# Peptides against a protein of PDB entry 6RO1, part 65

Target 1, 216 residues: chain A of PDB entry 6RO1
Amino acid sequence: LGKEIEEYIHKPKYCLPFLQPGRLVKVKNEGDDFGWGVVVNFSKKSNVKPNSGELDPLYVVEVLLRCSKESLKNSATEAAKPAKPDEKGEMQVVPVLVHLLSAISSVRLYIPKDLRPVDNRQSVLKSIQEVQKRFPDGIPLLDPIDDMGIQDQGLKKVIQKVEAFEHRMYSHPLHNDPNLETVYTLCEKKAQIAIDIKSAKRELKKARTVLQMDEL

## One batch from the design tools (peptide; aimed at target 1 P17 Q20 R108 Y110)

Design b2_p30_3 (made by RFdiffusion4)
Pose (drawn by RFdiffusion4):
Structure b2_p30_3 (pose): chain A 194 residues (1-46, 58-67, 79-216), chain P 30 residues (1-30)
Amino acid sequence: LGKEIEEYIHKPKYCLPFLQPGRLVKVKNEGDDFGWGVVVNFSKKSLYVVEVLLRCAAKPAKPDEKGEMQVVPVLVHLLSAISSVRLYIPKDLRPVDNRQSVLKSIQEVQKRFPDGIPLLDPIDDMGIQDQGLKKVIQKVEAFEHRMYSHPLHNDPNLETVYTLCEKKAQIAIDIKSAKRELKKARTVLQMDEL
Amino acid sequence: EEEEKEEEEEELKEKTEELLEDEETKKPLE
């Protein structure tokens, strides 16, 4: 569901109008993410590209690392979420100190909103009148309700058990696909003719 | 140099607070 919502938000017809300088954006590509960042501007490429400050061809910052902000161009279809907040940015972003200042400014925004950095309502704000997105957002609120209701959500060992469950779940996926091809490979193909 | 940096940081904080209160931040580009 989360990835399905991102695809609607990826559509440049819908998200480009809200990519004003200073907009907070979360970006993820092929798995790893850079947390949150701030946009500077955007233009076409070659697809569209926006230059965004992120925490880090570089890779994202690790959890233990304090991080260092760097501006990088990224494709628009790599934005996972877009916020309602537009934090002020310095005119000349060349200095390192200003880049750290932006990292501190976001740290203060995250504090002013402990419930989470507010996101744009894809319908009330972004204008995605598509009917499929309605049923998606409904399933999200319902499954989030199911998640917080699960006795394991509060459990501190949840992440320890969740990983063993993820491993055991992937092994099972292999068995399924492996059996699937085996049922095919083991099949005699010309028996219906006979 | 240190004092100038502190003043610039204070101005940035004030401008960020104004923008957080502004309803126009939710508007699209024209």

Design b2_p30_3_s1 (made by RFdiffusion4, then SolubleMPNN; from b2_p30_3, 12 letters changed)
Fold by OpenDDE base, seed 5:
Structure b2_p30_3_s1 (fold): chain B 216 residues (1-216), chain A 30 residues (1-30)
Amino acid sequence: as target 1 above (216 residues)
Amino acid sequence: EEEKREEEEEKLREKNEELLKDPSVLDPLK
């Protein structure tokens, strides 16, 4: 269900308006989970489909991500890798294809104007960590319906299934399941979706206002 | 110069802290 939602939110037609500088986004590339980073900017790249010659635009977002220092030494030839769990890492601006965004937050941070100094990049990590401390149940996501205005019926059905699943999970007493990690990931998912549903309900009010402003 | 940079970083942290105090002010389009 989460992956099915990701397939909607990472589409350029939906997410591009929300990729402003300072937006918190989660980046995942195959097996590499960078976690939460901050949008610096995005760009449209012209791509030509090899078989049709049709222009298929690619969207690249520059995201400030916590990277392994080992990967940075080889940055001329190798893609950046996420920091190891026990590694301090270093915040780097990484070009990311928009479809690699696994989540988009409602949180938009103020960021330094100059990200060339290491200290300025590391200050953004401190800001991300402060957001994470304030949201122990997970960083709040944009609601795909209410915040992002996605009208797709497939997504609405997925959200309804998620809501129904959550309601069932909340109705079951969180009794004795000994796997604390699975309970934490489930609670984090549950809290995230509860935040998403609450965000959803709040921004249906706001997105009605924005869509009404585009019709005026 | 370094002191001025630290002051700018502190002001930026303060702004982010203020932003995070009121989730209602989090306009995803602002």
Scores: peptide ipSAE 0.318, ipTM 0.826, DockQ to the pose 0.267
OpenDDE base, seeds 1, 2, 3, 4: peptide ipSAE 0.304, 0.324, 0.304, 0.316; ipTM 0.821, 0.832, 0.818, 0.826; seed 2 fails the geometry check

Design b2_p30_3_s2 (made by RFdiffusion4, then SolubleMPNN; from b2_p30_3, 16 letters changed)
Fold by OpenDDE base, seed 1:
Structure b2_p30_3_s2 (fold): chain B 216 residues (1-216), chain A 30 residues (1-30)
Amino acid sequence: as target 1 above (216 residues)
Amino acid sequence: EEKKREEELKKLEEENEKLLKDPSILKPLK
């Protein structure tokens, strides 16, 4: 279900208005999870389909991503790779096809005007880490319906199914269903995305409550 | 030049810290 939501949000017709400089986005390419990065710019590229001659525009977003230093040495011939968990890595501006955006945050950061110096790029990583500290249950996401204005009935049905499933999981502990493990593995991935959306919404509500409590 | 760059980065960090304290951060910037 989370993947189904991703199929909507990464469509240019929905996400382009939100790809402003400083917007937090999550990038995933097949097995490569870059995690959260920051939008720098986007461009429309003309693409011609070889078989039909039909113009199929490609949208490329430049994103500051934490990359492995090893992958940067071969950057002329090889795609950038995400930093390993045990390495510092380096923040690089990477051109990413828009359909590789797995999430879009409501958070938009101020970024340096010049990203050529390494220190300026690394400062953005510090800012991302600060955001992550403020949101321990996850960086807040744009709501596909309320924030992005997606009117697709298919998406609404998916969200309703997620909400109904979450309600059912909380109201009836499925403790006795033997298919729970397979449903939990698929639904832990799907419910982890739904829980990540709902925990992000709850953490958003809690972060509001905590911020309100620190002001009392 | 380096000192000026450090001051600019510090200013950006302060601006981002202020932004993160603003409850309006939850709204998409239109």
Scores: peptide ipSAE 0.246, ipTM 0.795, DockQ to the pose 0.288
OpenDDE base, seeds 2, 3, 4, 5: peptide ipSAE 0.240, 0.235, 0.218, 0.021; ipTM 0.786, 0.781, 0.778, 0.499; seed 4 fails the geometry check

Design b2_p30_3_s3 (made by RFdiffusion4, then SolubleMPNN; from b2_p30_3, 16 letters changed)
Fold by OpenDDE base, seed 1:
Structure b2_p30_3_s3 (fold): chain B 216 residues (1-216), chain A 30 residues (1-30)
Amino acid sequence: as target 1 above (216 residues)
Amino acid sequence: MEEERKKKEEELQKKNDELLKDKSILDPLK
């Protein structure tokens, strides 16, 4: 269900209006999870399909991501790789195809005007970590319906199923099914995405208040 | 104010272009 929601939110038709500089986004490329990064810029690239000659525009998001130092050595020829859990890594601006966005946050950060200095890029990582500390249950997500305005009936049905499942999980603790742990881990990951949407709306209201208080 | 904002956005874009000059696009097909 979380993956089904991702298939909607990463479509240019829906996500482009929300890809402003400073927007928190989650990037995943197959097995490579970069986690949360920050949008720097967005661009539309002209692409021509080799077989049809048709224009197929590529949407590229420039995202500050925590990358492995090894991947930086061959950055011209090789794709960026996420930092290993035990590695410090380095924050790098990575051009990312828009469909690799697995999540979009309601949170926006201030970013340095010059990202060429390593210290300026690493300061953004500190800011992400501060946001994560403020949101122990996870960084707030944009609501696909209420915030992004997605009217697709398929998505509405998916969300209704998630909400019904969450309500059932909370109202009827199926304590004794061992398959529930696997379903709970998958559904806690998926329901955590949906709970993160509702809790994130409440916490976003709180976080806006906290971010406004830090600006005072 | 608006002209200064536009100028800052153009300067930021120029800096970002310099950062990305030699970077491969993250693509699941690569």
Scores: peptide ipSAE 0.261, ipTM 0.809, DockQ to the pose 0.030
OpenDDE base, seeds 2, 3, 4, 5: peptide ipSAE 0.226, 0.224, 0.230, 0.180; ipTM 0.779, 0.782, 0.788, 0.738

Design b2_p30_3_s4 (made by RFdiffusion4, then SolubleMPNN; from b2_p30_3, 10 letters changed)
Fold by OpenDDE base, seed 3:
Structure b2_p30_3_s4 (fold): chain B 216 residues (1-216), chain A 30 residues (1-30)
Amino acid sequence: as target 1 above (216 residues)
Amino acid sequence: EEEEREKEEEELREKNEELLKDPSILDPLE
């Protein structure tokens, strides 16, 4: 079900408006999971080979990712590889095809203007790590429907199935495990916080709309 | 140049810390 949602969110028609500099995104390339990185820029590569019938423009997003030092030595000829879990790695700007984005966060960081210095790139890693510390249950995601405005009925059905599955998991008597209760209470609190934030944002949006009407 | 970079890093850190304190970070429109 998570993979089915991913198939919608990585489509350029949906995700491009949210690929601003500083946006947290998760990048996966085949077996390589880079984890969370930060969008630096995006470009449209028209692979208009006139003869190949592939009329769909390829979109490339430059993402600052934690890469292995070994891959950097070979970076002239080889694709960047993710840092090993025990490796410090180095933050590098990697061109990523938009369809390789596995997740898009609601978080948009401030980033250095000049990412050429290693220290500036590494400072972004510190910021990502701070975000991860603030969100122990995972970095907050954009809602495909409410935030990204995806109106696809297929996606709505997938989300309904996910919600129904989650509800069934929460209703299952295996919740008598005190460790599961702590995880679920954290998930419920997180869900409630998300609802409360959504409600507060709706109220703020209404308040701003009213203020704009009074200035007319 | 190093002092300017350190200052920029500190300013960015402060901005990001402020951003993370604001529940509005869960708003994709901001």
Scores: peptide ipSAE 0.268, ipTM 0.784, DockQ to the pose 0.227
OpenDDE base, seeds 1, 2, 4, 5: peptide ipSAE 0.291, 0.250, 0.242, 0.234; ipTM 0.792, 0.774, 0.767, 0.764; seeds 1, 2 fail the geometry check

Design b2_p30_4 (made by RFdiffusion4)
Pose (drawn by RFdiffusion4):
Structure b2_p30_4 (pose): chain A 194 residues (1-46, 58-67, 79-216), chain P 30 residues (1-30)
Amino acid sequence: LGKEIEEYIHKPKYCLPFLQPGRLVKVKNEGDDFGWGVVVNFSKKSLYVVEVLLRCAAKPAKPDEKGEMQVVPVLVHLLSAISSVRLYIPKDLRPVDNRQSVLKSIQEVQKRFPDGIPLLDPIDDMGIQDQGLKKVIQKVEAFEHRMYSHPLHNDPNLETVYTLCEKKAQIAIDIKSAKRELKKARTVLQMDEL
Amino acid sequence: EEELEEIKKEGEEKDEELKEKGRLIEVPLP
């Protein structure tokens, strides 16, 4: 569901109007993410590209690392979430100290909103009047309710058990696909004709 | 380029409307 919502937000017809300088954006590509960042401007490429400060062809910052902010151009279809907040940015972002200042400014924003950095309502704000997105948002609130209600959500060992479950779940996916092709390969193809 | 300028102008209008509704959050520099 989460990814499905991102796809609606990826549509440039809907998200480009809200990519003003200083807008907070979360970006993820093929798995790894850079946490949150701030946009500077955007333009066409070659698809659209926006230049965003992120925590880090570079890779994202690790959890233990304090991080160093760097501006990088990214494709618009790599934005996972967009916030209602537009934090002020320096005019000349060339200096390193200013880049760190922005990292500290967002650390203060995250504090002003411990419930999470507010996101744009894709309907009330972004204008996605598509009916499919309605049913998606409904399933999200319902499944989030199911998640926090699960006895395991609070358990500190949840991440330890969740990984063993993820591994066991992937091995099972292989067995399913492997059996699928086996049932096909093992099949005699011309028996119906006969 | 003209299409992007139009999109940016629409974006400024939409931010003004969100600000009037109290939905836009602006944060100054420390």

Design b2_p30_4_s1 (made by RFdiffusion4, then SolubleMPNN; from b2_p30_4, 9 letters changed)
Fold by OpenDDE base, seed 3:
Structure b2_p30_4_s1 (fold): chain B 216 residues (1-216), chain A 30 residues (1-30)
Amino acid sequence: as target 1 above (216 residues)
Amino acid sequence: DKELEEIRKKGEELEEELRKRGRLIEVPLP
């Protein structure tokens, strides 16, 4: 369910207006969870090769993320890695593809004008940690419908299923039902299967478009 | 890019709407 909502909110047409400097965003890249970072700026990649079949421009958001110090040494050639749980890490401005945003907060931080000094970047980490202390149940999210204005009927149906699931979870006196983990795991598996089917259909459509261009 | 500038401008308008609705949480520098 949360992953199905993510597939809507990370779309450039919905999220770009909310990627204002200081906005809290959650960044995930495959197995790498950076957690909460802060938006610095966004840009459009102009160099979409015409042969990529992607008519849609790629958007990159520069995000202040807590990175491992080991990954910073290789930052010229390798992707930044998240700080280890027990590592202090270092706040770095990382260029992130917009589709790697897993959440967008209603929280907006004031950020230093100059982010070149380490101390200025680390001050932003202190602000994130203070926000996390103020919101122990999780950092507040933008509402996809009421705040982001997403009118997609597919999203509305996903949210209705989340609300119905939450209502069912809270209305059953068995808060300790071991079936909750099973239902979460089944919902995650079903969401993953739906994503995989949608991805496979997109790849099949791309492959058909390439084959049609080679036959002309 | 004019398109990006229009998106940023629309974003500022949306931030002000969120503020008016009490949905925007602004955190000062430490």
Scores: peptide ipSAE 0.643, ipTM 0.950, DockQ to the pose 0.764
OpenDDE base, seeds 1, 2, 4, 5: peptide ipSAE 0.634, 0.633, 0.636, 0.639; ipTM 0.950, 0.949, 0.948, 0.949

Design b2_p30_4_s2 (made by RFdiffusion4, then SolubleMPNN; from b2_p30_4, 11 letters changed)
Fold by OpenDDE base, seed 3:
Structure b2_p30_4_s2 (fold): chain B 216 residues (1-216), chain A 30 residues (1-30)
Amino acid sequence: as target 1 above (216 residues)
Amino acid sequence: DEELKKIREEGEKLLEELRKRGRLIEVPLP
């Protein structure tokens, strides 16, 4: 369910207007969870791949993320890595593909004008940590429908299922039902299957487009 | 890029709308 919502909110047509400087965003890349970071700026990269008629622009967002000090030494050739739980890390501006945004907050931080000094970047981490202390149940999210204006009927159906699930969880006095973990695991498996089906359909569409180009 | 400019201008309008609705949390510098 949460991953199904993520597939809508990370679409450039929905999220880009909300990627203002200082916006809190959550960044996840495969197994690397950076947690909450702060938007600095976004840009468009034109991948002029001459042979793919998909001029779909890649959008890159520069995000202040808490990175491991080890990853910074290799930053010229290797992707930044998240700070270990027990590591202080260092706040760095990391270029992130927009589809790696897992959440967008209703929170916007004021940020220093100059982010070149380490102290200015680390001051933003203090602000994030203060926000996290103020919201122990989690940092507030933008509502995909009411705040982001997403009119997609598929998203509305996902939200209705989330709400109906939450209402069922809260209405059952058995908060200790071992079936809760099973339901979460089943929801994750179903979300993964939906992603895999959508990925397979995209690959099949690409393969058909290539076959149609070889027949011309 | 004129497209990015339009997106940013739309974003500032949406930001102001969220502020007016009380759906924006602004945190000052520490």
Scores: peptide ipSAE 0.623, ipTM 0.947, DockQ to the pose 0.746
OpenDDE base, seeds 1, 2, 4, 5: peptide ipSAE 0.616, 0.615, 0.618, 0.619; ipTM 0.946, 0.945, 0.946, 0.946; seed 1 fails the geometry check

Design b2_p30_4_s3 (made by RFdiffusion4, then SolubleMPNN; from b2_p30_4, 11 letters changed)
Fold by OpenDDE base, seed 5:
Structure b2_p30_4_s3 (fold): chain B 216 residues (1-216), chain A 30 residues (1-30)
Amino acid sequence: as target 1 above (216 residues)
Amino acid sequence: DEELEKIREEGEKLLEELEKRGRLIRVPLP
């Protein structure tokens, strides 16, 4: 369910219009979870398939991510790595394939015009941390149907299953299901995405009350 | 790239629609 929603959201035809400078996005590359970063820009990369002459357009998004200082020393040859939990890290602009975006927020930060100075990049981390403090239940997401306009019936069925599953989870406290661990890993992912969609809807509904945050 | 500019222009229109609906949160610089 969670991964199934992600598979729709990260499609270029759906996400590219929302990848404006300052958009909060989550980035995950294989085992590396960078958490929340900020979109700087996106570009098109053409891949030529050697046997078909077909150009499959790949899209790359430049994202400000909190990277480990160790990975930055090797950044000429190695991919950036996320900062360790105990590490401050450093904010870096990392080119990311668009399919590695795991979530897109309704939040759009103002960003410095020049991201070359370390202090300007680190100021964006302060903004992310402030947003995280303001949204203790998680950073609000774009609704893939209501905000992103995704009309795919497969996605609608996934969301309906997630919402029906959430309703069942809230109506029957899971205290008695012996499949709790497999259900918890799938339900933490499904409930995290259903909680992320429903918290996105609640945080978007709270964000409708929190439009007062631009007045503070 | 004309295609990318069209996507950006579409994105700004969608952003204005989200703003009108109260579905956009803007956060100033610290």
Scores: peptide ipSAE 0.515, ipTM 0.924, DockQ to the pose 0.676
OpenDDE base, seeds 1, 2, 3, 4: peptide ipSAE 0.510, 0.504, 0.505, 0.498; ipTM 0.923, 0.921, 0.919, 0.920

Design b2_p30_4_s4 (made by RFdiffusion4, then SolubleMPNN; from b2_p30_4, 10 letters changed)
Fold by OpenDDE base, seed 3:
Structure b2_p30_4_s4 (fold): chain B 216 residues (1-216), chain A 30 residues (1-30)
Amino acid sequence: as target 1 above (216 residues)
Amino acid sequence: DEELEEIRKKGEELEKELEKRGRLIRVPLP
C-alpha cells in the first residue's frame, strides 16, 4: 500500500512543484535508505539520448543527505552511500533522480544560503534531528490528494484501501494479532507483484516500440 | 529553462496555499 502511493508521489508532474528549497524528502535507492534529507534544488537532464525511448525528461533533485565518510572519498566515480546507523556521517548535496523520492513532508526548513561549508550542511542535520524529536510518530507527510492535488482515480482507490485496512486494524481489539505481520508482508508482496507486473509491461512496450523501429 | 521556472513559480503559490491552510511547517535555522 505505501509503495503504491509512492509510485504516484515520485511522478515529476505531481512532486516537482513541492520540491522547494528546504522541503524534507525521504530518499531510497535500492537497498540504500538515506532517510530524511532536504531539497536544495531541482533540474532537468537535457541529455536524454533519443535512443532511450524515454520521451519524458529525467529530473534530478539535489538533496542534502547524511552520507558515509567512506563514500565521500569515492564520490567522483561512485554513488554516495548512506551513513551507517552508528556513524555520524556527513551532510552532502547529492543529485538524486526524482523517482527515488519515497516521501515528501509538509515540513520545510530554512537552509543556509551557502552550503559549501561543512558546518552549514551539518546545521541542517541538527534541524532534521529536531523535527524528528518533535514528531516521534514520524515526520508529517503532504497529503497526496488534499495537499498535492493528485486527482488520479487509481491513487484514490489505493488510499481507500489503506484507510479501510487501518480502520479494520484499529477496530479489531487484537492489536497483538500475529496475523498483522502476515497481512503487512502479504500487502508488501502484493504491492511488489503489482509493481513488477507494471514494470514488465513497460519493458514489453519499450521492446515492441524498438522492434517496430527496426522493421522501418 | 522556462518550464522549470513556471514549475517553481507554481510551487511558491502552492506553498502559500499550504501555509494558509496551516499545513506548512516552517522550521528556523538552529
Scores: peptide ipSAE 0.635, ipTM 0.949, DockQ to the pose 0.761
OpenDDE base, seeds 1, 2, 4, 5: peptide ipSAE 0.623, 0.618, 0.635, 0.635; ipTM 0.949, 0.947, 0.948, 0.948

Design b2_p30_5 (made by RFdiffusion4; failed a check: the pose's geometry)
Pose (drawn by RFdiffusion4):
Structure b2_p30_5 (pose): chain A 194 residues (1-46, 58-67, 79-216), chain P 30 residues (1-30)
Amino acid sequence: LGKEIEEYIHKPKYCLPFLQPGRLVKVKNEGDDFGWGVVVNFSKKSLYVVEVLLRCAAKPAKPDEKGEMQVVPVLVHLLSAISSVRLYIPKDLRPVDNRQSVLKSIQEVQKRFPDGIPLLDPIDDMGIQDQGLKKVIQKVEAFEHRMYSHPLHNDPNLETVYTLCEKKAQIAIDIKSAKRELKKARTVLQMDEL
Amino acid sequence: EEEEEKEEEIEEKIEKLDEKYKPYVEDLKP
């Protein structure tokens, strides 16, 4: 569901109007993410591209690392979430100290909102009047309710058990697809004709 | 004309959002 919501937010017809300088954006590509960042401006490419400060052809910062902010151009279809907040940015972002200042400014924003950095309502704010998105948002709130209600959510060992579950779940996916092709390969094809 | 009305509605939404979130970010000006 989360990925499905992102696709609606990826549509440039809907998200481009809200990419003003200083807007907080979360970016993820093929798995790894850079956490949150701030936009500077956007333009066409070649698809659209926006230049965003992120924590880090570079890779994202590791959890143990304090991080160093760097501006990088990214494709618009790589934005996972867009916030309601637009934090102020320096005019000349060339200096390193200013880049660290922005990192500290967002650390303060995250404090002013411990419930999470507020996101734009894709309907009330972004204007996605699509009916499919309605049913998606409904399933999200319902499944989030199911998640926090699960006895394991609070358990500190949840991540330890969740990984073993994820591994065991992938092995099972292989067995399913492997059997699927085997049922096909083992099949005699011209028996119906006969 | 329809495109201009949509652009004005979007500007108005953005202005409202800035006003709502200004008290949270005004202290963070460089």

Design b2_p30_5_s1 (made by RFdiffusion4, then SolubleMPNN; from b2_p30_5, 9 letters changed; failed a check: the pose's geometry)
Amino acid sequence: SKKEEEEKKIKEILEKLDEKYKPYVEDLKP

Design b2_p30_5_s2 (made by RFdiffusion4, then SolubleMPNN; from b2_p30_5, 13 letters changed; failed a check: the pose's geometry)
Amino acid sequence: SAAEEEKEKIKKILEELEERYKPYVEDLKP

Design b2_p30_5_s3 (made by RFdiffusion4, then SolubleMPNN; from b2_p30_5, 10 letters changed; failed a check: the pose's geometry)
Amino acid sequence: DEEKKRKEEIEKKLKELEEKYKPYVEDLKP

Design b2_p30_5_s4 (made by RFdiffusion4, then SolubleMPNN; from b2_p30_5, 11 letters changed; failed a check: the pose's geometry)
Amino acid sequence: MKEEEEKKKIEEIIEELDKKYAPYVEHLKP

Design b2_p30_6 (made by RFdiffusion4)
Pose (drawn by RFdiffusion4):
Structure b2_p30_6 (pose): chain A 194 residues (1-46, 58-67, 79-216), chain P 30 residues (1-30)
Amino acid sequence: LGKEIEEYIHKPKYCLPFLQPGRLVKVKNEGDDFGWGVVVNFSKKSLYVVEVLLRCAAKPAKPDEKGEMQVVPVLVHLLSAISSVRLYIPKDLRPVDNRQSVLKSIQEVQKRFPDGIPLLDPIDDMGIQDQGLKKVIQKVEAFEHRMYSHPLHNDPNLETVYTLCEKKAQIAIDIKSAKRELKKARTVLQMDEL
Amino acid sequence: AEEEEEEIEEKYEEIEEEEEEEEEEEEEEE
C-alpha cells in the first residue's frame, strides 16, 4: 500500500506544483533511502529532476554516522513522501557550514513534530481525485490499526523475530515459484491432442 | 501536452504567491 500511494505522488501532474524551494521530501530508490531532504529547484531532464539536499552517485548516511548534507539531482519518480513544511534555506548553499545548518534546522522540525513530519493530503491538498487512491488510503488506516493492535508491535524482540520471519517467508516464496515451473516442466504438453 | 505543462507552471506560481502572502501575514501577527 505504501508503495502504491507513492506512485500517485510520483505523478508529476500532481507533485510538481508543490516542489517549492525548501520543501521537505523523502526519497527512496531500489531499497536504500536517504531519510528526509530539502528541495532547491527543479527542471526537466534528458522525466523531471529536482535538486535536493540529503544525508549521505553517493549513498545514504548510515545510522551510526552523524551525516553530511549534500545537494544531489534526483528523479521525481524517486520521491516517496512530501511534507506540508517548507523550511527556510540559505541563499548560497555552497558552504559546508550552511549545509550543516540546514541539517540542524530539520533536526528542529522533527522535534516540533514528534508525531511525524506532516504530509500533504493527496486529495485535499495535491488534488488527486482518482477513485483508486481512496480505497488505498482506507486500507492503510485499517492495516495501521491492525499493526498497532498486534501483541508483537510493542515487543522489543519484534525486529529479531520479524527478520527470522522475513527469511522464512522468502524461502517459502522460492518453493512456490520453484514448484510452479516444476509443475510446468513436468507436464506433458501434447496430451490434450492425444 | 504543452498546455498541460503550462497549467502546471501556472499552478506552481499561484501556490507560491499564496504561500508568500501567508508568510507575510505571519510576520505581521508577530

Design b2_p30_6_s1 (made by RFdiffusion4, then SolubleMPNN; from b2_p30_6, 12 letters changed)
Fold by OpenDDE base, seed 2:
Structure b2_p30_6_s1 (fold): chain B 216 residues (1-216), chain A 30 residues (1-30)
Amino acid sequence: as target 1 above (216 residues)
Amino acid sequence: DEEEEEEILKKYEELKKEEEEEEEKRKLLA
């Protein structure tokens, strides 16, 4: 049942409108569960099928994911690996094929414009963790029918079966808490201000070091 | 934020139209 829903929601024709920057998405690659990450952007890549010459477009979403630091050392040749449960990990922008999205959240976060600094990427992890604390039963999902507008009768039948077993899966907690978005925005603004202060302190320290070298 | 959302929506509408045109071409060739 959950896998059958995944086969619908990860189709480009359904999920692309919801892959805005800041959207929370869950990523699984084979045996690797990255958990929840944040969309940075998406792109269409031309892929030529070797046997038919048909252009099969590959949709790639760049997702900020919590990765193992070990996998990052080998990042030139190896695929990113999820952080171990006991590991802090590091947030990295990872190119992900759209069919590897296992869930899409109704939650959208504000992301820093510059994701090159480690501190900016790690601030997004703090925002994800704050969302997870507010939703102990799980991060709220987009409703495939009401939010995503999917009219497929096969999906409607699957959802009706899932809702019969999991009444809370599409309880739309965001529609019931208008303060939720406001509180996330405030947490993210606070995190960004903390990063900006840290950056300004680093620049001030560099400027002082240069002045001291010119006085020697 | 709004401009980026409009660009994503435009790209989606273009992609959806391309998929519909390709499905129509497949139905006409069948």
Scores: peptide ipSAE 0.022, ipTM 0.396, DockQ to the pose 0.039
OpenDDE base, seeds 1, 3, 4, 5: peptide ipSAE 0.019, 0.022, 0.000, 0.006; ipTM 0.458, 0.283, 0.276, 0.278; seed 3 fails the geometry check

